# Ledger of designs, part 7: peptides against a protein of PDB entry 5JNO

Target 1, 112 residues: chain A of PDB entry 5JNO
Amino acid sequence: MVAKFQPPPEYQLTAAELKQIVDQSLSGGDLACRLLVQLFPELFSDVDFSRGCSACGFAAKRKLESLHLQLIRNYVEVYYPSVKDTAVWQAECLPQLNDFFSRFWAQREMED

## One batch from the design tools (peptide; made by RFdiffusion4, then SolubleMPNN)

Design b1_p9_4_s3 (from b1_p9_4, 6 letters changed)
Fold by OpenDDE base, seed 2:
Structure b1_p9_4_s3 (fold): chain B 112 residues (1-112), chain A 9 residues (1-9)
Amino acid sequence: as target 1 above (112 residues)
Amino acid sequence: NLSVWEQYF
């Protein structure tokens, strides 16, 4: 009844691409983190595109927003249907994503 | 600050 979610072209993964990521994943939470890196590499970049790209004016944010999480969850659900339950998503995936993302930037800041 | 919980909800 509800139309199936279709991500924007820039965030569209083929079945083969998704399977490849899944094959590398140890859990739903691990899959979520791998999808985060794969789908949104801009969140892990020090480059400020807003200064260098006059065409688009894109500015990367070092923040995980709801849209990012929603896109990731949609893909995770394909192989881990249990994350359709919000409680499972919050227990298994969100903490993993938060820890991974925060640790990444914390480590980068210490290297500078 | 970078907490996914704060940004998600």
Scores: peptide ipSAE 0.086, ipTM 0.720, DockQ to the pose 0.042
Fold by OpenDDE base, seed 5:
Structure b1_p9_4_s3 (fold): chain B 112 residues (1-112), chain A 9 residues (1-9)
Amino acid sequence: as target 1 above (112 residues)
Amino acid sequence: NLSVWEQYF
């Protein structure tokens, strides 16, 4: 189910950049959440771009997709090879990613 | 729909 994925230049981290994130991480799941924020800040934006560009209708996307998760997993595997096991990835990383992302937007909705 | 499980699988 996980296929080979070549990240676009915008999502290509150097060894030094990845190490900085890893040094701040306490676990594979924590690293995954930090990578989510660093790689895809647009997923946490509530800016209505459609209001700014009626011609293209562009809007911010608030949805995690399989390609996002595959890219994050590729980087996590560098320092936590155990996540190559799908069961470990599903137990240690996916629940934390889901909780973090869902709670973020749930809190934002309550503020409005 | 913000569920990672529903979006990934």
Scores: peptide ipSAE 0.072, ipTM 0.711, DockQ to the pose 0.041
Fold by OpenDDE base, seed 1:
Structure b1_p9_4_s3 (fold): chain B 112 residues (1-112), chain A 9 residues (1-9)
Amino acid sequence: as target 1 above (112 residues)
Amino acid sequence: NLSVWEQYF
């Protein structure tokens, strides 16, 4: 038997923490984007740790992975159960996540 | 750069 998905401890939000994010959200897609920023600030870091700290072997990834999206979806469905439907998730949340993430790095590239 | 769709599937 496969255990149900549980977030790593660093990504486990309390009910109060999640509610704060929800209270600021206008939609399921907006909530998804806010969760992306809150849970994974490392995806928005411009710091090249490989140059500053080669000993740790860390390389920052600017890539959304399936695990990131699965975790976000799990929290979104608490207040927006409709995203349990894959079609709704793909129509309402994934495009907004993609646009938000892409725009962020596009702007950063222009500033460089 | 891969889109979110390409990274998800």
Scores: peptide ipSAE 0.086, ipTM 0.723, DockQ to the pose 0.040
Fold by OpenDDE base, seed 4:
Structure b1_p9_4_s3 (fold): chain B 112 residues (1-112), chain A 9 residues (1-9)
Amino acid sequence: as target 1 above (112 residues)
Amino acid sequence: NLSVWEQYF
């Protein structure tokens, strides 16, 4: 048995907040992308987390990590229970998340 | 930069 995933406090959405996002969503994949933007605005920011540490030089990478995906999936499942099936999650949501995220940064890099 | 798939697994 695997322990139930719990979102960190900073990524807790109220029922009203989630409903608002769902009401704007056309599909599970669309909902996933909207959740990505709403939950993790830092992933879409040009602000470098290395700012403040001139010595270490470590910069946070703009990546969709397992934690991000797990959180998004948990919320998507509320209104699209089919994504509880890993195959459905991988077919309907993950590609859309990847495309949306990659396109966003590709466009931003081209604007420079 | 890794794709979502590469980061997920």
Scores: peptide ipSAE 0.082, ipTM 0.722, DockQ to the pose 0.039

Design b1_p9_5_s1 (from b1_p9_5 with Y3A E4D)
Fold by OpenDDE base, seed 2:
Structure b1_p9_5_s1 (fold): chain B 112 residues (1-112), chain A 9 residues (1-9)
Amino acid sequence: as target 1 above (112 residues)
Amino acid sequence: SLADLAAEV
């Protein structure tokens, strides 16, 4: 029996919470981006900038890690089963996640 | 669990 993925408690959504996010989403990729913001607000925090390298301004917490992507994908799969296909996930969700995340920080850097 | 979520939705 294959072990099912279990989110850490801090990233466990109820059906109602997930449904609310889905209702606001236009697509699987959009849902992924909304989940990114909702599940991992710390990735969008400037607090890490102050704790980062003072010399390079790099904040290690500003990275989309495999665990983040895995968690998001598992929730997206609930409503968009097609993302179980890696090709679909890579075409529909990953580019949008990367663009959204990159643009967010690029914009913040320009505003500094 | 995610399985439970899928069942409830």
Scores: peptide ipSAE 0.029, ipTM 0.673, DockQ to the pose 0.035
Fold by OpenDDE base, seed 3:
Structure b1_p9_5_s1 (fold): chain B 112 residues (1-112), chain A 9 residues (1-9)
Amino acid sequence: as target 1 above (112 residues)
Amino acid sequence: SLADLAAEV
């Protein structure tokens, strides 16, 4: 049997914390987006890391990685067990996550 | 664990 995924301590939510987020959520997809913001605020940082090092040319890329998505899905699954089905996850949550994340940074780019 | 969390919620 494959062991259940255990989140790193910094991404471990208490039952009360998760419940609060759920109570504010209108859907599984909405919950996923709220979890994204709560768990990974660094992905929404105002700091333009591309400006950070002109010498090395390092441009920080803000991307939703597999680990981020896995963590979010695991929490969403607690209240929306249907997302255990990959098809449901891909239809209900994943598009909303991607749209939310993309729109956030698109708006920020327009403000520059 | 997530299992414990699910049980608590």
Scores: peptide ipSAE 0.027, ipTM 0.663, DockQ to the pose 0.034
Fold by OpenDDE base, seed 1:
Structure b1_p9_5_s1 (fold): chain B 112 residues (1-112), chain A 9 residues (1-9)
Amino acid sequence: as target 1 above (112 residues)
Amino acid sequence: SLADLAAEV
């Protein structure tokens, strides 16, 4: 039997927590964006995470990585099983995630 | 970008 995907404890949602997010969602893509905010609030923080260089002010670029997307997809699949198809995931969810994330930071840049 | 996201998956 293939092992079931198990998220790290810090990203584990209860059935009740997931249901609450789903109830607020209008689509699979919308659900994906809501999960992004709930699971990874650090991606939206103004805190520049200096990776060890206080002198250069290097802040890690805020970007969506494979682990983020895998976790989001795992939860979306529970209520929208069609996203198990990679083509559907790429057409319905990834554009929504990209647009939401890009718009957020574009707006923040204009406020500074 | 969308292309970057697709590559990460």
Scores: peptide ipSAE 0.037, ipTM 0.703, DockQ to the pose 0.052
Fold by OpenDDE base, seed 4:
Structure b1_p9_5_s1 (fold): chain B 112 residues (1-112), chain A 9 residues (1-9)
Amino acid sequence: as target 1 above (112 residues)
Amino acid sequence: SLADLAAEV
């Protein structure tokens, strides 16, 4: 028997929290994007959030990593079991996640 | 657990 994945404590949502996000979601892909924002707000933080690093010019790398995607997918599966199928995940969720994340930072870059 | 979350929904 394969052990069930358990998220780290900092990424553990209660049933009520997850339900609230789901209630606001229009689709599995939309849910994925909302989970991205809720679970990983650090990915959307301005470079200035790193106290003092603006002086060193080190741009914080903001990347969607496999762990982020896995955590999001696991929660999406609770309400959209079809995303257990990789093809569905890739068609319904990944493009929306990537577009949302990319557009966010593209817009920020244009404002500077 | 995620399984518990699924059951509660």
Scores: peptide ipSAE 0.029, ipTM 0.671, DockQ to the pose 0.036

Design b1_p9_5_s2 (from b1_p9_5, 3 letters changed)
Fold by OpenDDE base, seed 3:
Structure b1_p9_5_s2 (fold): chain B 112 residues (1-112), chain A 9 residues (1-9)
Amino acid sequence: as target 1 above (112 residues)
Amino acid sequence: SLADLAREV
């Protein structure tokens, strides 16, 4: 038997919270993006600019890590069981997540 | 747990 993934307490959603996000979602991929924003707002903020190089203005690039993706996938599976299939996850959710995340930071770079 | 969430949905 395989142990089930348990999210950290700070990333634990209630059924009501998850349902609210789902009700606003148009698809599994859209749900994934909404979960990304809701679960990991720190990935969309210019945090620790103070830790970056003040002289050069360089900030460490935010990255989607395996743990982020795993958490999102687990929640998406609750309402879209088809994403348990890796091929479906890779076709429906991962591209949308990457596009959304990349576009966000690309736009931020253009504004600077 | 996620299993609990699945049952509640």
Scores: peptide ipSAE 0.040, ipTM 0.709, DockQ to the pose 0.034
Fold by OpenDDE base, seed 4:
Structure b1_p9_5_s2 (fold): chain B 112 residues (1-112), chain A 9 residues (1-9)
Amino acid sequence: as target 1 above (112 residues)
Amino acid sequence: SLADLAREV
């Protein structure tokens, strides 16, 4: 049995909110990157909760997880139905998401 | 739902 995917309330966009992001986007891949920033700003924060406390051992890992990618893909599909095809998603959107995310943190390391 | 969202845009 496959349950229908529902976004958590924290990541539920209205039609107006999504349209605003789409209007700024040039492609499905560009839209995906903009959604990444808008939906998950915590993935781009410099907050290190473990730096001040060695005892708790908590280290926030900054990584793109399957839930992040699924949520982004669901919204991209609204305006770019072609990404319903996994091959299109993997060729047009995933590389751009990975490059954008990796470049962000690589650049931050070089600037430190 | 996402389906409803698609119809609104």
Scores: peptide ipSAE 0.039, ipTM 0.711, DockQ to the pose 0.035
Fold by OpenDDE base, seed 5:
Structure b1_p9_5_s2 (fold): chain B 112 residues (1-112), chain A 9 residues (1-9)
Amino acid sequence: as target 1 above (112 residues)
Amino acid sequence: SLADLAREV
C-alpha cells in the first residue's frame, strides 16, 4: 500500500488559500512558482544566519530540495492532474521553477 | 487534507 503524502502543518493550505493562488495563476508552471514563494519565503532571504556563529559552520542553504518540490507538485496536481505524470511535471513545472529561482538570485547578485 | 482540497474544486 502507498501512503498518501500529507504536508507538515506549517505547509498546510486551506481550500480558500489555494484557490486564491490558483485564480492568479496562468498555468500549472505559473502556479508552481507562486506556491514556491508562498510556502518557502526563507529560500528568498538574504539573512546571514552565520552572523551569530562563525565557528559552527552553519550556512543558510538556498536550494530547492525534494520536500519543496514534492509539496509544490501535490498542490499543483489538485487543479492540474496531468502533473501526476512525471514527464508533464518535468516539462511544464520544473523548468519554470528552476528558471524563476535562478533568475531571482542572479538579479540580486547583479545589484550588489 | 489534499483529498479535501480536490473535492472542493
Scores: peptide ipSAE 0.045, ipTM 0.716, DockQ to the pose 0.036
Fold by OpenDDE base, seed 1:
Order: sequence, then structure tokens, then C-alpha cells
Structure b1_p9_5_s2 (fold): chain B 112 residues (1-112), chain A 9 residues (1-9)
Amino acid sequence: as target 1 above (112 residues)
Amino acid sequence: SLADLAREV
């Protein structure tokens, strides 16, 4: 028996909040990207936490982790149940998430 | 829960 996945309180959306994001979304992949920004603004922050601590050597690498992807997928499934199929998730959502995230930081690097 | 969310939508 495995417990059902539940998001941490800081990543829990209400039905109204999710509906608002869905209403602005053009597709499941677009919804995934909007959820990425909404749920995890820290991944888009210019704040380098390692800059404040020369001793800890903690370089906060801005990466999409399994927990991020799992949370996004669970919310996308509410309106796009087809992403329960891993092949659909990998074809429709993951490439868009990766492209969006990569393009964001590539653009930021060029602005420096 | 996510299950509750799905039913509320």
C-alpha cells in the first residue's frame, strides 16, 4: 500500500486558483509552464543564496527536479487526464517545460 | 487533497 501523493501546503492550489490558470492556458503543455511559474517562483529568482555564504559552498543550481515535475503533472491531470499516460506527458508537457525553463535562463545570461 | 480538487472543478 502506497500513500497517495499530496502536495505540501505551500504548493496546494484551490479549485479557483487552478481554474484561473487553466482559463489562461492554451494546452496541457502551456498549463504546465504556467504552473511552473506559479508554484515555483524561486526557480526564476536572481537571488543567489550562495553569495551570502562563502563558507557553505552551496551553489543553488536552478534545476527542474522530480518533485517539481510530479506536482505540475498532478495538477495538469485534473484538466488533461491524458497526461496520466507517461508517453503523453513526455511528448506534450516535458519538452515544453524544458524549453521554457532553458530559454528563460538563456535570455537572462545574454542580458548580463 | 488533489482528489478533492478534481471533484470541485
Scores: peptide ipSAE 0.045, ipTM 0.713, DockQ to the pose 0.035

Design b1_p9_5_s3 (from b1_p9_5 with Y3F A7R)
Fold by OpenDDE base, seed 1:
Structure b1_p9_5_s3 (fold): chain B 112 residues (1-112), chain A 9 residues (1-9)
Amino acid sequence: as target 1 above (112 residues)
Amino acid sequence: SLFELAREV
C-alpha cells in the first residue's frame, strides 16, 4: 500500500485559500497557472544567486520540476477531477503551465 | 492578468 501524497507544510493550502484561487480561475489550466504563482513565487523572482557570488558559478535554474507539477496537480484535482487522468493533465494543464512560464521569462528578458 | 499576478510576487 502506497500512502497518499502529502504536500510539505510550506505548500499546504487551506480549503479557504484554495477556494479563493479557484474563484479567480477560468479553467483547470488557468487554475494551475495561478497555483504556480501562489505556491512558488521564487520561480518568478529576478534574484540571481550567482550575482552575489561569482565563485560558486551557480546559474539560477528557471524550470518546472516534478515536485512543482505534482503539488499543482493535486490541488487542481480537487475541483477538476478529470485531471486525475494523465492524458487530460498533459493536454489541458501542462501546455498552459509551460507556455505561461516560458512567455513570462521571455517578456522579462526583453524588457529594457 | 496572470502576468500581472506573477510580477507582483
Scores: peptide ipSAE 0.515, ipTM 0.933, DockQ to the pose 0.168
Fold by OpenDDE base, seed 2:
Structure b1_p9_5_s3 (fold): chain B 112 residues (1-112), chain A 9 residues (1-9)
Amino acid sequence: as target 1 above (112 residues)
Amino acid sequence: SLFELAREV
């Protein structure tokens, strides 16, 4: 049997840390986006992308990976158990995450 | 806002 997913130590949030983010959140989708920023600040830094592997390409660097999404979903589930349903996750959280992340970089590119 | 939060990173 496969063990339950455990976040790597660098992505482990305490109950107090998670509660603080939840208290600032308006919805499950909003919580997901806040977790994205909190857990993966490197995804919002130009420096990390400019130094990225040439084989990966810029487009690959600016894409949310399955690990990112899984970690976020695990924390969102704590306060929004309904996202355990894949259909709910895909309707309420995934679009919010993708739109937020895409719009963030679209705006940054327009500022250059 | 979320964008402000992200830009602070």
Scores: peptide ipSAE 0.508, ipTM 0.932, DockQ to the pose 0.168
Fold by OpenDDE base, seed 5:
Structure b1_p9_5_s3 (fold): chain B 112 residues (1-112), chain A 9 residues (1-9)
Amino acid sequence: as target 1 above (112 residues)
Amino acid sequence: SLFELAREV
């Protein structure tokens, strides 16, 4: 018997908080990206990814992990239940998340 | 925009 996935307390959104984000979202994919920023601000800061090496300043790989994606998907499903289908998730949300995240850092690297 | 939102972090 497998227990239903529950977000850790630090990533728990109230219904009102989630609705606020949804109201600002244009689509399931857009919602996913907004949730990414809201839930994981550390992924968009230089500080957390620069701590890989204090001596050389090596930046850790900036990658979305399975936990990030699962948490986001769980919230997206509330308002876009079709993403419960993995094929829909992979077509509608996952590419937008990856593109957004990749483009964000690509642009930041160009500006630095 | 999403990028603006992300930069506010």
Scores: peptide ipSAE 0.515, ipTM 0.933, DockQ to the pose 0.168
Fold by OpenDDE base, seed 3:
Structure b1_p9_5_s3 (fold): chain B 112 residues (1-112), chain A 9 residues (1-9)
Amino acid sequence: as target 1 above (112 residues)
Amino acid sequence: SLFELAREV
């Protein structure tokens, strides 16, 4: 038996907080995207952390990491148990997450 | 929309 996944405190949503997001969601994929924005707003900000120090060479990463995806999936799973199946997660949620995130930044880059 | 939500960040 595998222990239940426990999110870090900074990403722990109460039942009420999660319900607010779910109430705004149209589907599992839509819920996943909304969770992405709510849990990780830093991924959608154009903050240049290297501006204060040119010598550090810091480059902000704009990618979805395994922890992001795992946290989102665990919350989506609460209301859409079918995503416990990896094939369902990869067909219904993961493509929408990647498409949404990629198109967001593609549009921002074209506007700048 | 999702984009509107993301732009509010």
Scores: peptide ipSAE 0.513, ipTM 0.933, DockQ to the pose 0.171

Design b1_p9_5_s4 (from b1_p9_5 with Y3D E4D)
Fold by OpenDDE base, seed 1:
Structure b1_p9_5_s4 (fold): chain B 112 residues (1-112), chain A 9 residues (1-9)
Amino acid sequence: as target 1 above (112 residues)
Amino acid sequence: SLDDLAAEV
């Protein structure tokens, strides 16, 4: 038996919370983007957090990581089981996540 | 790329 992936407590959604997001979503890819904003607001913050280096104050780059993608996919699969297929996940969700995230920061760069 | 990240998961 393989252990089921368990979200950390700070990323655990109730059925009601997830349904609320789903009801606002137009597609699996749209749901993925909404989950990105809901679960990981820190990725959209102007606040730079030092990651590991107190001496240099190196701020972690704003990027999507494996944990982010896995958590999002886990929730999307509940209502869109087709994303269990990696090809579907890569075609329907990943491009939309990338576009949304990239556009957000590109827009912020232009604002400065 | 995100595709690479998906492969890692």
Scores: peptide ipSAE 0.063, ipTM 0.783, DockQ to the pose 0.043
Fold by OpenDDE base, seed 5:
Structure b1_p9_5_s4 (fold): chain B 112 residues (1-112), chain A 9 residues (1-9)
Amino acid sequence: as target 1 above (112 residues)
Amino acid sequence: SLDDLAAEV
Protein backbone atom coordinates (compact mmCIF):
# COMPACT_ATOMS: atom_id res chain seq x y z
CA MET B 1 0.00 0.00 0.00
CA VAL B 2 1.37 3.39 -1.00
CA ALA B 3 2.05 5.62 1.98
CA LYS B 4 0.96 9.25 2.03
CA PHE B 5 3.07 11.84 3.78
CA GLN B 6 1.19 13.38 6.67
CA PRO B 7 2.37 16.35 8.68
CA PRO B 8 2.64 15.99 12.43
CA PRO B 9 -0.47 17.34 14.19
CA GLU B 10 1.37 20.45 15.38
CA TYR B 11 2.13 21.34 11.76
CA GLN B 12 -1.31 20.65 10.32
CA LEU B 13 -2.82 23.79 8.81
CA THR B 14 -6.51 24.20 8.16
CA ALA B 15 -7.67 25.22 4.72
CA ALA B 16 -8.50 28.66 6.06
CA GLU B 17 -5.08 29.11 7.65
CA LEU B 18 -3.31 28.06 4.48
CA LYS B 19 -5.50 30.30 2.34
CA GLN B 20 -4.65 33.26 4.53
CA ILE B 21 -0.93 32.69 3.98
CA VAL B 22 -1.45 32.14 0.25
CA ASP B 23 -3.40 35.38 -0.04
CA GLN B 24 -0.38 37.20 1.35
CA SER B 25 2.08 35.45 -0.96
CA LEU B 26 3.39 36.74 -4.27
CA SER B 27 4.83 33.47 -5.58
CA GLY B 28 5.56 29.88 -4.70
CA GLY B 29 8.93 30.89 -3.31
CA ASP B 30 7.40 33.67 -1.27
CA LEU B 31 4.76 31.28 0.02
CA ALA B 32 7.50 28.84 0.99
CA CYS B 33 9.28 31.48 3.07
CA ARG B 34 6.05 32.54 4.76
CA LEU B 35 5.27 28.93 5.59
CA LEU B 36 8.76 28.53 7.03
CA VAL B 37 8.15 31.38 9.47
CA GLN B 38 4.60 30.32 10.33
CA LEU B 39 5.22 26.61 10.77
CA PHE B 40 8.62 26.73 12.44
CA PRO B 41 9.04 29.92 14.45
CA GLU B 42 11.42 28.04 16.74
CA LEU B 43 14.00 28.02 13.94
CA PHE B 44 14.27 31.78 14.34
CA SER B 45 14.63 31.91 18.12
CA ASP B 46 17.83 32.62 20.03
CA VAL B 47 17.36 29.56 22.23
CA ASP B 48 19.84 27.47 20.27
CA PHE B 49 21.92 30.35 18.95
CA SER B 50 25.09 31.41 20.72
CA ARG B 51 28.33 33.22 20.00
CA GLY B 52 30.09 30.10 21.06
CA CYS B 53 30.51 27.70 23.91
CA SER B 54 33.23 28.90 26.27
CA ALA B 55 34.63 25.40 26.42
CA CYS B 56 34.35 24.18 22.84
CA GLY B 57 33.90 27.41 20.89
CA PHE B 58 30.96 25.94 18.99
CA ALA B 59 28.48 28.51 17.77
CA ALA B 60 25.15 26.74 17.66
CA LYS B 61 22.81 27.77 14.87
CA ARG B 62 19.53 26.47 13.56
CA LYS B 63 19.32 24.36 10.44
CA LEU B 64 16.65 23.46 7.93
CA GLU B 65 16.03 19.74 7.92
CA SER B 66 14.48 17.59 5.21
CA LEU B 67 11.26 17.28 7.17
CA HIS B 68 10.89 21.06 7.32
CA LEU B 69 11.41 21.36 3.58
CA GLN B 70 9.06 18.49 2.78
CA LEU B 71 6.28 19.95 4.90
CA ILE B 72 6.66 23.33 3.25
CA ARG B 73 6.69 21.76 -0.21
CA ASN B 74 3.52 19.82 0.52
CA TYR B 75 1.63 23.00 1.34
CA VAL B 76 3.13 25.02 -1.52
CA GLU B 77 2.09 22.23 -3.88
CA VAL B 78 -1.59 22.82 -3.03
CA TYR B 79 -1.60 26.20 -4.77
CA TYR B 80 1.48 25.86 -6.96
CA PRO B 81 1.30 22.35 -8.35
CA SER B 82 4.32 22.99 -10.56
CA VAL B 83 6.56 22.43 -7.53
CA LYS B 84 5.70 18.75 -7.79
CA ASP B 85 8.48 18.86 -10.34
CA THR B 86 11.71 18.63 -8.37
CA ALA B 87 13.50 20.88 -10.83
CA VAL B 88 10.91 23.61 -10.25
CA TRP B 89 11.11 23.17 -6.49
CA GLN B 90 14.90 23.45 -6.61
CA ALA B 91 14.83 26.47 -8.89
CA GLU B 92 11.95 28.48 -7.45
CA CYS B 93 11.62 27.61 -3.77
CA LEU B 94 14.78 26.10 -2.29
CA PRO B 95 17.07 29.01 -3.19
CA GLN B 96 14.64 31.49 -1.69
CA LEU B 97 14.26 29.44 1.47
CA ASN B 98 18.01 29.08 1.85
CA ASP B 99 18.70 32.74 1.17
CA PHE B 100 16.00 33.89 3.56
CA PHE B 101 17.09 31.57 6.35
CA SER B 102 20.83 32.09 5.95
CA ARG B 103 20.50 35.86 5.75
CA PHE B 104 18.48 35.87 8.95
CA TRP B 105 21.16 34.09 10.92
CA ALA B 106 24.03 35.86 9.21
CA GLN B 107 22.54 39.13 10.36
CA ARG B 108 22.19 37.78 13.88
CA GLU B 109 25.84 36.75 13.92
CA MET B 110 26.93 40.19 12.80
CA GLU B 111 24.91 41.85 15.54
CA ASP B 112 26.59 39.78 18.24
CA SER A 1 20.01 23.06 1.40
CA LEU A 2 18.93 21.55 -1.88
CA ASP A 3 18.27 18.15 -0.35
CA ASP A 4 14.70 17.06 0.10
CA LEU A 5 12.78 13.86 0.65
CA ALA A 6 10.46 12.25 -1.83
CA ALA A 7 7.13 10.91 -0.74
CA GLU A 8 7.29 7.35 0.46
CA VAL A 9 5.84 4.94 -2.08
Scores: peptide ipSAE 0.063, ipTM 0.761, DockQ to the pose 0.035
Fold by OpenDDE base, seed 2:
Structure b1_p9_5_s4 (fold): chain B 112 residues (1-112), chain A 9 residues (1-9)
Amino acid sequence: as target 1 above (112 residues)
Amino acid sequence: SLDDLAAEV
């Protein structure tokens, strides 16, 4: 029996919530990017706006990690089953996620 | 990089 990926409680979406995001998405890659923003807003926060304790020196990490990508992929698969194929995931979604995330921070740096 | 992302998945 294949183990089912279980998202952490804070990253669980209801069917209605997921459908709303899907309805706004134009592709699997677009859906992936929207899920990235919706599920992990902390990845798009400046250090000054991090929920970390100023006294403890906490700084939010700004990198996409395995858990982030796995969770996004799991949701994308619901409406785009083709991403179960790793080659499709790597061709259609990962480049979109990387470009979106990288450009976001690059643009922020240029504004400074 | 894409390689890093692919490796993490």
Scores: peptide ipSAE 0.057, ipTM 0.772, DockQ to the pose 0.049
Fold by OpenDDE base, seed 3:
Structure b1_p9_5_s4 (fold): chain B 112 residues (1-112), chain A 9 residues (1-9)
Amino acid sequence: as target 1 above (112 residues)
Amino acid sequence: SLDDLAAEV
């Protein structure tokens, strides 16, 4: 038996919290995107880390990492068990996550 | 997989 994924406390949703998000979701992919925003708002913030270093001007890049995806998938599986299948996850959720995340930052880049 | 994601900002 594979050990059940345990999220860190800061990313632990109650059943009621998750249900509320699900009730607003139209699909597994939509749910995934909503979870992305709810769980990881820091990925959508213009945090100028370079503000602390005027000399380096390093702009911190925001990336979706494996942990983010694993957490999202874990919650999506509760209501859309078909995403346990990797092929389904890759077809239904990952593209929407990528598009949503990419478009968000592309729009912000255009505003500059 | 992460290879399916192209978003870097």
Scores: peptide ipSAE 0.058, ipTM 0.752, DockQ to the pose 0.056

Design b1_p9_6_s1 (from b1_p9_6, 4 letters changed)
Fold by OpenDDE base, seed 2:
Structure b1_p9_6_s1 (fold): chain B 112 residues (1-112), chain A 9 residues (1-9)
Amino acid sequence: as target 1 above (112 residues)
Amino acid sequence: NLTVEEELF
């Protein structure tokens, strides 16, 4: 059997917290992007923690990893159960996540 | 590196 996916405590949202985000969302893809910002604010930081902290072993990455996507999908699925279908997830959420994330950093790189 | 769509699929 496939084990139930459980978010780490740091990424656990209450039903009320999730509903608040959903109420502001226009679509499943929009919800995914809002969850990205809410769950992983560290992915939007200019701070290079890898250079600033030799002891913590943290490497700042401007990359969405499997865990990030799995967590987001888990929450999106609560209100948009159609994303359980991989094809729907890939069509509705992944492109918007990528566009949002890439545009964010592209804009930040052009601030100079 | 920034995430690209092809890496997400």
Scores: peptide ipSAE 0.042, ipTM 0.707, DockQ to the pose 0.043
Fold by OpenDDE base, seed 1:
Structure b1_p9_6_s1 (fold): chain B 112 residues (1-112), chain A 9 residues (1-9)
Amino acid sequence: as target 1 above (112 residues)
Amino acid sequence: NLTVEEELF
């Protein structure tokens, strides 16, 4: 028996919440980017985690990990079943996620 | 400044 992927409670969307995001989305890739922002706002915060620790010299990091991508993909599949195909996911959604996330932080770095 | 890492696969 294969276990079904279950999101943690903090990342569980109701049908109504997901529908609201879908209704604002133009494509599977667009939906993926909107889910990224809605599910993981902490990845877009301006909080400098090193500000409280001048001694450690730790640089704040923003990282998309496998768990983030799995959660996003599972929700996208509800309305865009074609992304169940890994090739489609890699061609339609991953490039948009990468571009959106990278450009966001590149712009913020230039403003500082 | 922030370090951005992406693990996309």
Scores: peptide ipSAE 0.043, ipTM 0.695, DockQ to the pose 0.041
Fold by OpenDDE base, seed 4:
Structure b1_p9_6_s1 (fold): chain B 112 residues (1-112), chain A 9 residues (1-9)
Amino acid sequence: as target 1 above (112 residues)
Amino acid sequence: NLTVEEELF
């Protein structure tokens, strides 16, 4: 049995919000990256903020956790149902997410 | 000093 996945209220998107993101997306992987930024801006907070924020944790690493990935996947599936296939999700979206997220922080480290 | 990690499900 696969447990039903329910997004937390803070990560709920309306149809209009999702459509707006989709309209700017060129692929499932691109949509995934845009959803990452839209849903989880906290993952892109600057180092200074992370160091001073009690809620962020002083030593917290930047992670794309299973919850983040599942939430993104759920929304991507709405417009790209092929990602319901795990192999497709792993081939089309996960590498894009990883590369985008990694590059973002790599660039930020070089700028600081 | 920062690392990026991905946790897959």
Scores: peptide ipSAE 0.044, ipTM 0.697, DockQ to the pose 0.038
Fold by OpenDDE base, seed 5:
Structure b1_p9_6_s1 (fold): chain B 112 residues (1-112), chain A 9 residues (1-9)
Amino acid sequence: as target 1 above (112 residues)
Amino acid sequence: NLTVEEELF
């Protein structure tokens, strides 16, 4: 049996919280980006989580992972059910997420 | 063959 995706408690939004974000959003892709920022601010931090672990060689990769994307998608689906279709998700949301995330870090690295 | 998700960075 495939378990239903369940957000960790720290990423569980109430209907009211989600609606607040939705009300600020212009599209499913825009909503996805806003959710990215709201849910995972750590992905936009200069804090190197590997700094405390010199031995593991693990560099905190500035990368969107499947768990992040699935969680965002779950919330986007509430108001944009069309993203249940993988093709729509890949066309409307993933590129915007990637562009937003990539541009963020590109700009930050230029400033550093 | 990478998916769009795998190409995210």
Scores: peptide ipSAE 0.041, ipTM 0.698, DockQ to the pose 0.040

